# Peptides against a protein of PDB entry 7AE7: the designs that were tried, part 109

Target 1, 321 residues: chain A of PDB entry 7AE7
Amino acid sequence: KVYKDLREFLEVLEQEGQLIRVKEEVNPEPDIAAAGRAAANLGKNQPAVFFEKIKGYKYSVVTNVHGSWQNHALMLGLDKNTSTKDQFYELNRRWDKFPVPPNVVKREAAPCKENVIDKDINLFEILPLYRINEQDGGFYISKASVVTADPEYPDDFNKLNVGTYRIQVKDRDRVGIQALAMHDIAVQLEKAEAENKPLPIAITIGNNPLVTFMASTPVGYNQNEYEFVGALQDGVPMDIVKSDLYDHLYVPAGSEVVLEGHIIPRVRTVEGPFGEFPGSYSGARLQCEVKIDRITHRTNPIFENLYLGIPWTEIDYLMAL

## One batch from the design tools (peptide; made by RFdiffusion4, then SolubleMPNN)

Design b2_p17_4_s1 (from b2_p17_4, 15 letters changed)
Fold by OpenDDE base, seed 2:
Structure b2_p17_4_s1 (fold): chain B 321 residues (1-321), chain A 17 residues (1-17)
Amino acid sequence: as target 1 above (321 residues)
Amino acid sequence: TESFQEHLREYEALRAA
């Protein structure tokens, strides 16, 4: 099976008994993190946790979407009981289908374009933000697929990068982003900053699970993650759409939320601390700052965020394949 | 085209670094 978006995947997770739906109103803190930890304690078959109602917010949160081998099997459209070995063999078989070019859909056909916010941007109105860990220095968007391009070759689709980065919310329309030197985004940012230019960016939230998987998987600088998603879909192209602000940036057509903006050149602000692993915090550092200039989102957008509970974090599963 | 196995090895190496 191939999924067009996060919603189709969540439906399958629920059908397969791999999603817990929390229908009662929860507090953003500490209930989301606590419920995630409780779900992790259910053993090896850790379900996703979907919070329908969050106090003070309009929209829902889902966590632990990739938080088990069963969820990974289902992501690949396999039986949930498919062994890790067989999942790996299937991943390898599908990887050889690269490249599978995406379909560029019309704006009218892209669910991520259902709603637009282009003024008075407030991230807290769109995302049910919470501290993932008790000692976090703020609210994090930890499972976004971040789209950037090479500023010297903006029309080179092979240099379009889709990556996962630690993003701290700094203000209503500002986020800090951790762009490490080893990441393709850092190369692109360096080029932009050399000319004192902003780097165009689209931060996409709540994607097709294979987009999130590929965004967390390092590929070559001249390889497009969307073409790998098509390969991992066993040769079925994924759907992408042009960003609203930038003709050269393409986002997943099914994204729940798209934050379009720019990395401010040569500006660094305090980011962190963040609990990347249980009992381990990355200290506060000066990191890049993004201004959000436009938001597009699906009606009733789902905020997909990372679960970092004990003993197995969702990130451990994302990085284990 | 880098094989998935080469990609995984590079990823593991980056994670271990």
Scores: peptide ipSAE 0.000, ipTM 0.316, DockQ to the pose 0.146; fails the geometry check
Fold by OpenDDE base, seed 3:
Structure b2_p17_4_s1 (fold): chain B 321 residues (1-321), chain A 17 residues (1-17)
Amino acid sequence: as target 1 above (321 residues)
Amino acid sequence: TESFQEHLREYEALRAA
């Protein structure tokens, strides 16, 4: 099976008994994190946890989407009981199909374009933000697929990067992003900052699970993650759509939320701390700042966020293959 | 919260069935 978006995947997870739906209103803190920890205690068969109602917010949260080998099997469209070994063999078989170019769909055909916010941007109105860890220095978006391009080669689709980065919410329309030197985004940012230019960015949230997987998987600088998604879909192209602000940036057509903006050149602001591991916090550091200039989103957008708990964490499953 | 622990117990019961 191939999934067009997060919603199609969540439906399958629910059908397969790999999603818990929490229908009662929860407090953002500590209930979401507590629920994630409790789901992790279910052992090897950890479900996704879908929170329908969050106090003080309009929209839903889902966590632990990639949080088990069963969820990984289902992501690949395999039987949920497929062995880790067989999942690995199938993943490798499909990987050899690279490249599978994506389909560029029209704006009117892209669910991520259902709603637009271009003024009075407030991330808290769109995302049910919460502290993942009790001692976090703020709210984090930890499972976004971040789209950037090479500013020297903006029309080179092979240099379009889709990556996962630590993102802290700084203000209603500002986020901090951790762009480390080993990340492709850091190469692109260096080029932009050399000219004191903003780096165009699209931060996409709530994607096709294979997009999230590939955004978390290092590939070559001249390899497009969307072309790997098509390969991992066994040769079925994924659907992408042009961003609203930038002709050279393409986002998953089915994204729940797309934050379009720019990295402010040569600006660094305090970011963190963040609990990257249980009981371990990365210190506060000066990091890049993104201005959000436009939001597009699906009606009743689902905020997909990472669960961080006792190993195996969701990160461990995302990187285990 | 107590409600979430209850939901987890229900989920565990559903998986054990």
Scores: peptide ipSAE 0.015, ipTM 0.492, DockQ to the pose 0.016
Fold by OpenDDE base, seed 4:
Structure b2_p17_4_s1 (fold): chain B 321 residues (1-321), chain A 17 residues (1-17)
Amino acid sequence: as target 1 above (321 residues)
Amino acid sequence: TESFQEHLREYEALRAA
């Protein structure tokens, strides 16, 4: 089984008993985090948790999408009871199929383009934002696949980077990104900042689960994560579409939300704290700031966000393979 | 532009209601 988008994956998770649907209205805090912890307490078969109604917000949240070995098996299109060993074997077998180039679809064929916001941008109108941890210094987008290119080689598709970074909401149209020196985005940002230029960025939320997986998986600087997604789909290309603002940035065609903008050159603002692990907070740091200039989104977009709770957390499964 | 702190206060007010 190959998934075009998050929705197809959530349907399979629900069919396989790996998704809990919360139909009652919840408070963003503490109910989302509490329900995530409750799901984690169900043992090894941790389901995704889908919140249909969130007080004060129009749209839904889903958490813990990658939060179990069953969900990982299903992500690979395997039986949910496939052993970790067999999942690893299959992952490695498919990895050797790299590269599998993506299909570039027309704008009109891309679900992420159903709606456009290009003025009066307010992230709170699109994303049901909440504090993941009680002591978080703000609202985080923790499961975005962030698309950037090398500003020196913008047309080199092999240098197109899709990564996962900690993103704190700073304002209606501003986010902070933790770009560590070891991340490919930091290399690209350094090149842009050397010229005092903005770095084009697309922050994509609610993707095909293999996109999210590959965005969290370190690859070579000259390797495109989308070509690995095709490999992990056993040779089936994924669908991408050109961003609206930038000719050289491509986003998953099925993304629930795409935040297009730029990293402001040579600006650093306070970001954090964030509870990356239970009982440990990464301190406040000066981090990059992104201006959001355009949003495209599916109708009734689903905000996929990371569950951070007791190990094994969703991040542990993303890093374990 | 309303600051992050204003949004946080608004959010906390919505949470308390």
Scores: peptide ipSAE 0.008, ipTM 0.337, DockQ to the pose 0.018
Fold by OpenDDE base, seed 5:
Structure b2_p17_4_s1 (fold): chain B 321 residues (1-321), chain A 17 residues (1-17)
Amino acid sequence: as target 1 above (321 residues)
Amino acid sequence: TESFQEHLREYEALRAA
């Protein structure tokens, strides 16, 4: 099975018994993290956890979407009981199908375009933000697929980067982003900053699970993650749509939320600390700052965020493949 | 380093607005 969006995947997870739905109102803290840890205690077959109601917020959160081998099997459209070995075999087989170019859909056909916010941007109205770890220095968007392009070659689709980066919410319309030197975004940012220009950015949240997977998978600078998604879909192209603000940025058509904006050139602000792993906190550092200029989102957007807690966190599964 | 408490206060302010 191929998934167009997060919602189709969540439906399958629920049908397969790999999603727990929390229907009662929860507090953002500590209940989301606590419930995630409780779900992790269910053993190796860790389900996704979907929180329908969060106190003080309008919308839902889902965590641990990639948090088990069963969920990874289902992501690949395999039987949930497919062995890790067979999952790797199938992944490798499909990888050889690269490149599979995405379908560019019209704006009107893209679910991520259902709603637009272009003034009075407030991330807290759209995202049920919470501290993932008790000692986090703020609210993190930890599972976004961040789209940037090469400012020297903006029309080169092969240089369009879709990556996962640590993002701290800094204000209503500002986020800090950790652009490490080893990331393709850092190369693109360096080029923009050399000219004292903003780097266009689209931060996409709640995607097709293979988009999230590929955004977390290092690829070559001249390899487009969407073309790998098509490969991992066994040759079925994924659907992308042009961003509203930038002709050269394409986002997953099915994204729950798209934050369009720019990295402010040569500005660095304090970001962190963040508990990346249990017992390991990265210290606060000066990081890049993004101004959010436009939001597009699905009606009743689902905030997909990373589960962090007990060893074999969701990140461990995302990096293990 | 903005303390965790400062971020929490900012958060509360952002949610109240």
Scores: peptide ipSAE 0.005, ipTM 0.332, DockQ to the pose 0.021; fails the geometry check

Design b2_p17_4_s2 (from b2_p17_4, 15 letters changed)
Fold by OpenDDE base, seed 2:
Structure b2_p17_4_s2 (fold): chain B 321 residues (1-321), chain A 17 residues (1-17)
Amino acid sequence: as target 1 above (321 residues)
Amino acid sequence: TETFLEHLREYEALRAA
């Protein structure tokens, strides 16, 4: 099976008994993080946790979407009981299908374009933000697929990068982003900053699970993650759409939320601390700052966020493949 | 937190069935 978006995947997770739906109103803190920790304690077949109602917010949160081998099997459209070995073999078999070019869909066909916010941007109105860990220095968007391009070759689709980075919410329309020197985004940012230019960015939230997987998987600088998503879909192209602000940036057509903006050149602000692992916090550092200039989102957008509570967290599964 | 733990227990019970 191939998924067009997060919603189709969540439906399958629920059908397969791999999603817990919390229908009661929860507090953003500490309930979401506590719930994620509790889900991690359910053993090897950890479900996703979907929070329908969050106090003070309009929209829902889902966590632990990739948080088990069963969820990974289902992501690949395999039986949930497919062994890790067989999942790995299937991943490798499909990987050899690269490249599978995506379909560029019309704006009208892209669910991520259902709603637009281009003024008075407030991230807290769109995302049910919460502290993931008790000692976190703020609210994090931890499972976004971040789209950037090479500023010297903006029309080179092979240099379009889709990556996962630690993102701290700094203000209503500002986020900090951790762009490490080893990441493709850092190369692109360096080029932009050399000319004192903003780097165009699209931060996409709530994607097809294979997009999230590929955004977390290192690929070559001249390899497009969307073409790997098509390969991992066993040769079925994924759907992408042009960003609203930038003709050269393409986002997943099915994204729940797309934050379009720019990395401010040569500006660094305090980011962190963040609990990346249980009992381990990355200290506060000066990191890049993104201004959000436009938001597009699906009606009733789902905020997909990472769970980081206990060993065998969702990130451990994402990194183990 | 308690309500969530109850839902998790219900979920475990549903998986065991």
Scores: peptide ipSAE 0.014, ipTM 0.536, DockQ to the pose 0.017
Fold by OpenDDE base, seed 1:
Structure b2_p17_4_s2 (fold): chain B 321 residues (1-321), chain A 17 residues (1-17)
Amino acid sequence: as target 1 above (321 residues)
Amino acid sequence: TETFLEHLREYEALRAA
C-alpha cells in the first residue's frame, strides 16, 4: 500500500484500530497534551489521536501518527503486526531502490493548492496551535517537512533539502526555526546570509507519512529526500508540486498546509524553551526567523503535530528506523 | 481531560470487542 497524503494514511490507521477519534470539543490546553500522554500510556501499540473540534479554532489536530511500531509497519504498507526486524529488513531492501524521482504534478492537480492566503496572514486561523508542554515558551510546529534549496544551485534538484526542524510560532506571520550547523538548511542559509539575501523556504505540514519519515532521516547534501520516499514506496514515485512563490522549491502535492516564505537574513530572535523530553527543557536560544508570505492549504486542513510524552515518543520511533 | 479519558475508555472497549 502506498499513500498519497496524510488523509489516506489516517484512514488506514482508523481501519486498523490505530487511530482514536475525539469528536467532542476539547480545549487546546491542556487537553491535547493530556490526551497524547494518555495515548502513550496504552503501551507499545499506541494509536494516533485525532481531535475533530478544538475550542477557539476551526480545524483539527492529529498527534502520534508515527507513535508505534504498528503505525510504522502500516506506513510501509505492511501488516501492522510485522516485527521490527522485518520492518528493518524491508526498509533496507527498499532503500536500495534509490533514487526514485518524484512526479511533478500540475498546480490544479495538487490538493495543497485548494485554498490560498496571500494577505492578512494569521497562522492561528489555519493551525490550531497549542503548547505541547506546560513550560514551553510558545506554540510549536514540531512535525513539519521544511523545504529549502542551495541558493547557488537553485536548479539542482539533488540539493533540494526536505528536513524536520523545531519551529516556534512568533507572530501571526512569523516563526522561529532551529537551523543547527549540522543541518543542510544551515549550509544553505549561510550561503544566503553571506550575500545578505533571504533564503526561500516552504514549511509543509500534514504530509504523506514517508515524507515526514524521510524529512526526519539524515541523507547526503546531494541527495533528495523525495527520491528516497519513492524508494520507500517500493519504487512508486511520490507526487510533488512547484511552490507558488519559488520556481525552484517543490512541496508534497498532498500537504495539508504549506507555509511559503523566507528566512530573514542575519536576524536572530529568542526561541524556546521547549520540552524536548519529559522533565527536560532546552534553554532559550537565538534562532532564525521566517516571514510567512503565502499560505496554501487543503480545505479543512489537518494540523499534524508531534506528540512528546513518555519515552518511546513519536520522535523515538521516527529516529529508530 | 475527563472527556478524553472517557473517549479512551470507549476506544479500549471498542478495541476489545
Scores: peptide ipSAE 0.015, ipTM 0.543, DockQ to the pose 0.016
Fold by OpenDDE base, seed 5:
Structure b2_p17_4_s2 (fold): chain B 321 residues (1-321), chain A 17 residues (1-17)
Amino acid sequence: as target 1 above (321 residues)
Amino acid sequence: TETFLEHLREYEALRAA
C-alpha cells in the first residue's frame, strides 16, 4: 500500500490498532506530552496518539506516528507484524529502485493548497503549539520536512534538499532553524549568505510518512529525497507541487501545512534550549531565523509533532534508518 | 544501514532480555 498523505496513513494506523484517539479536550501543556508518555508505556507496540481537541487551539495534534516497528511496517505498506529483519530487507530492496522521479501535480490537485494565508501570519492560529519538554525554551516544530534548493543551481532538482531540522517558533511569523554545518541546508545557506541574499524555504508539516522518513535520512547532496520516497513506495512516484512563492521549490502535495518563507541572511538569534533526549538539553545557541511569508494548509490541518518522552522515542525509529 | 542494524540488534536484545 502507498499513502498519498498523512491522513491515509493515520487511517491505516487506526484500522490496525496502532493509533489512539484522544477525544477529550486536553491542555497543550502538560497533557500532550504526558499522554504521549503514557502511550509509550503501553509496551513494544507503541501507537500513534491523535489529540482531537486542544484547549485554546482550533486544530489537532498527532504524535508518535513513527513510534514503533508496527508503525514502520505499515509505513512500508507491509503487515504490521512484519519482522524488523523483513522490514529491513524490503527497505533495502526498494532502495535499489532509486531514482523514482516524483509526479508534479497541478496546484488545484494539491490538498496542501486548500487554504492560503498571506496576510497577518500567525503560526499559533494554524498550529497547536506546545512545549514538548517542560524545560524547553519555547515551542518546537520537530517533524517538519524542510525544503530548500541550491541558490547557485535553483533549477537542479537533484540539489533540492528535503531535511528535518530543529525549528523553534520565535514569533507569530518567525521561526529559528538549527542548520548545522553537516546539513545540506547549511551549504545552501552559506551560498545565499555569501551574496547577502535570503534563502527560500518551505517548511512542510504533516506529510506522507515516507517523506518524513526520508527527510530524516541523510542522503547525498545531489540526491533528491523525493526520488527515494518513490523508491520506498516500490516504484510508485510521490506527488509534489510547486510552492506558491518559489518556482524552484516543490513541496509534498498532501502536506497538512506548508510554511513558505525565507532564511534572513546573516541574522542569528537565540534558539533553545530543547530537550532532544530525556535528561539531555542542547544549550541555547545563536541560530538562523526564518520569516514566514505565506502559509498554505489543508482544511482542519493536523499538526504532526515529535514525541520525545521515553527511550526508543520516535527519533530513535526515524534515525535508526 | 549499519546504524539501523545496530539499533535493530539493540532493540531485539532489549526485547529478549
Scores: peptide ipSAE 0.000, ipTM 0.390, DockQ to the pose 0.106
Fold by OpenDDE base, seed 4:
Structure b2_p17_4_s2 (fold): chain B 321 residues (1-321), chain A 17 residues (1-17)
Amino acid sequence: as target 1 above (321 residues)
Amino acid sequence: TETFLEHLREYEALRAA
């Protein structure tokens, strides 16, 4: 089984008993985090948790999508009871199929383009934002696949980076990104900042689960994560579409939300604290700031966000590879 | 790949405890 988008994956999770649907209205805080913790405490078969109604928001949230070995097996299109060993062998077998180039679809064929917001941008109108941890310094987008390119080689598709970074919401149209020196985005940002230029960015939310997986998986600087997604789909190309603002940035065609903008050159703002691990907060740091210039989104977009808690949480499954 | 196997081993160890 190959998934075009998050929705197809959530349907399979629900069919396989790996998704809990919360139909009652919840408070963003503390109910989302509390329900995530409760789901994590269900043991080995940790389901995704889908919140249909969130007080004060229009749209839904899903958490813990990658939060179990069953979900991981299903992501690979395997039986949910596939052993972790067999999942590993299958992953490795598929990995050797790299590269599998993506299909570039037309704008009109891309679900992420159903709606456009290009003025009066307010992230709170699109994303049901909440504090993941009680002591978080703000609202975080923790499961975005962030697309950037090498500003020196913008047309080199092999240098297109799709990564996962900690993103704090700063304002209605501003986010902070934790770009560590070891991340490919930091290399690209350094090149842009050397010229005092903005770095084009597309922050994609609610993707094909293999996109999210590959965005969290370190690859070579000259390797495209989308070509690995095709490999992990056993040779089936994924669908990408050109961003609206940038000719050289491509986003997953099925993304629930795409935040297009730029990293402001040579600007650093306070970001954090964030509870990355139970009982440990990464301190406040000066981090990059992104201006959001355009949003595209599916109708009734689903905000996929990371659940953080006691290992093994969703992040452990994403990093375990 | 090595990180996956290590995490898997840690996961199995945590399950066995």
Scores: peptide ipSAE 0.000, ipTM 0.397, DockQ to the pose 0.168

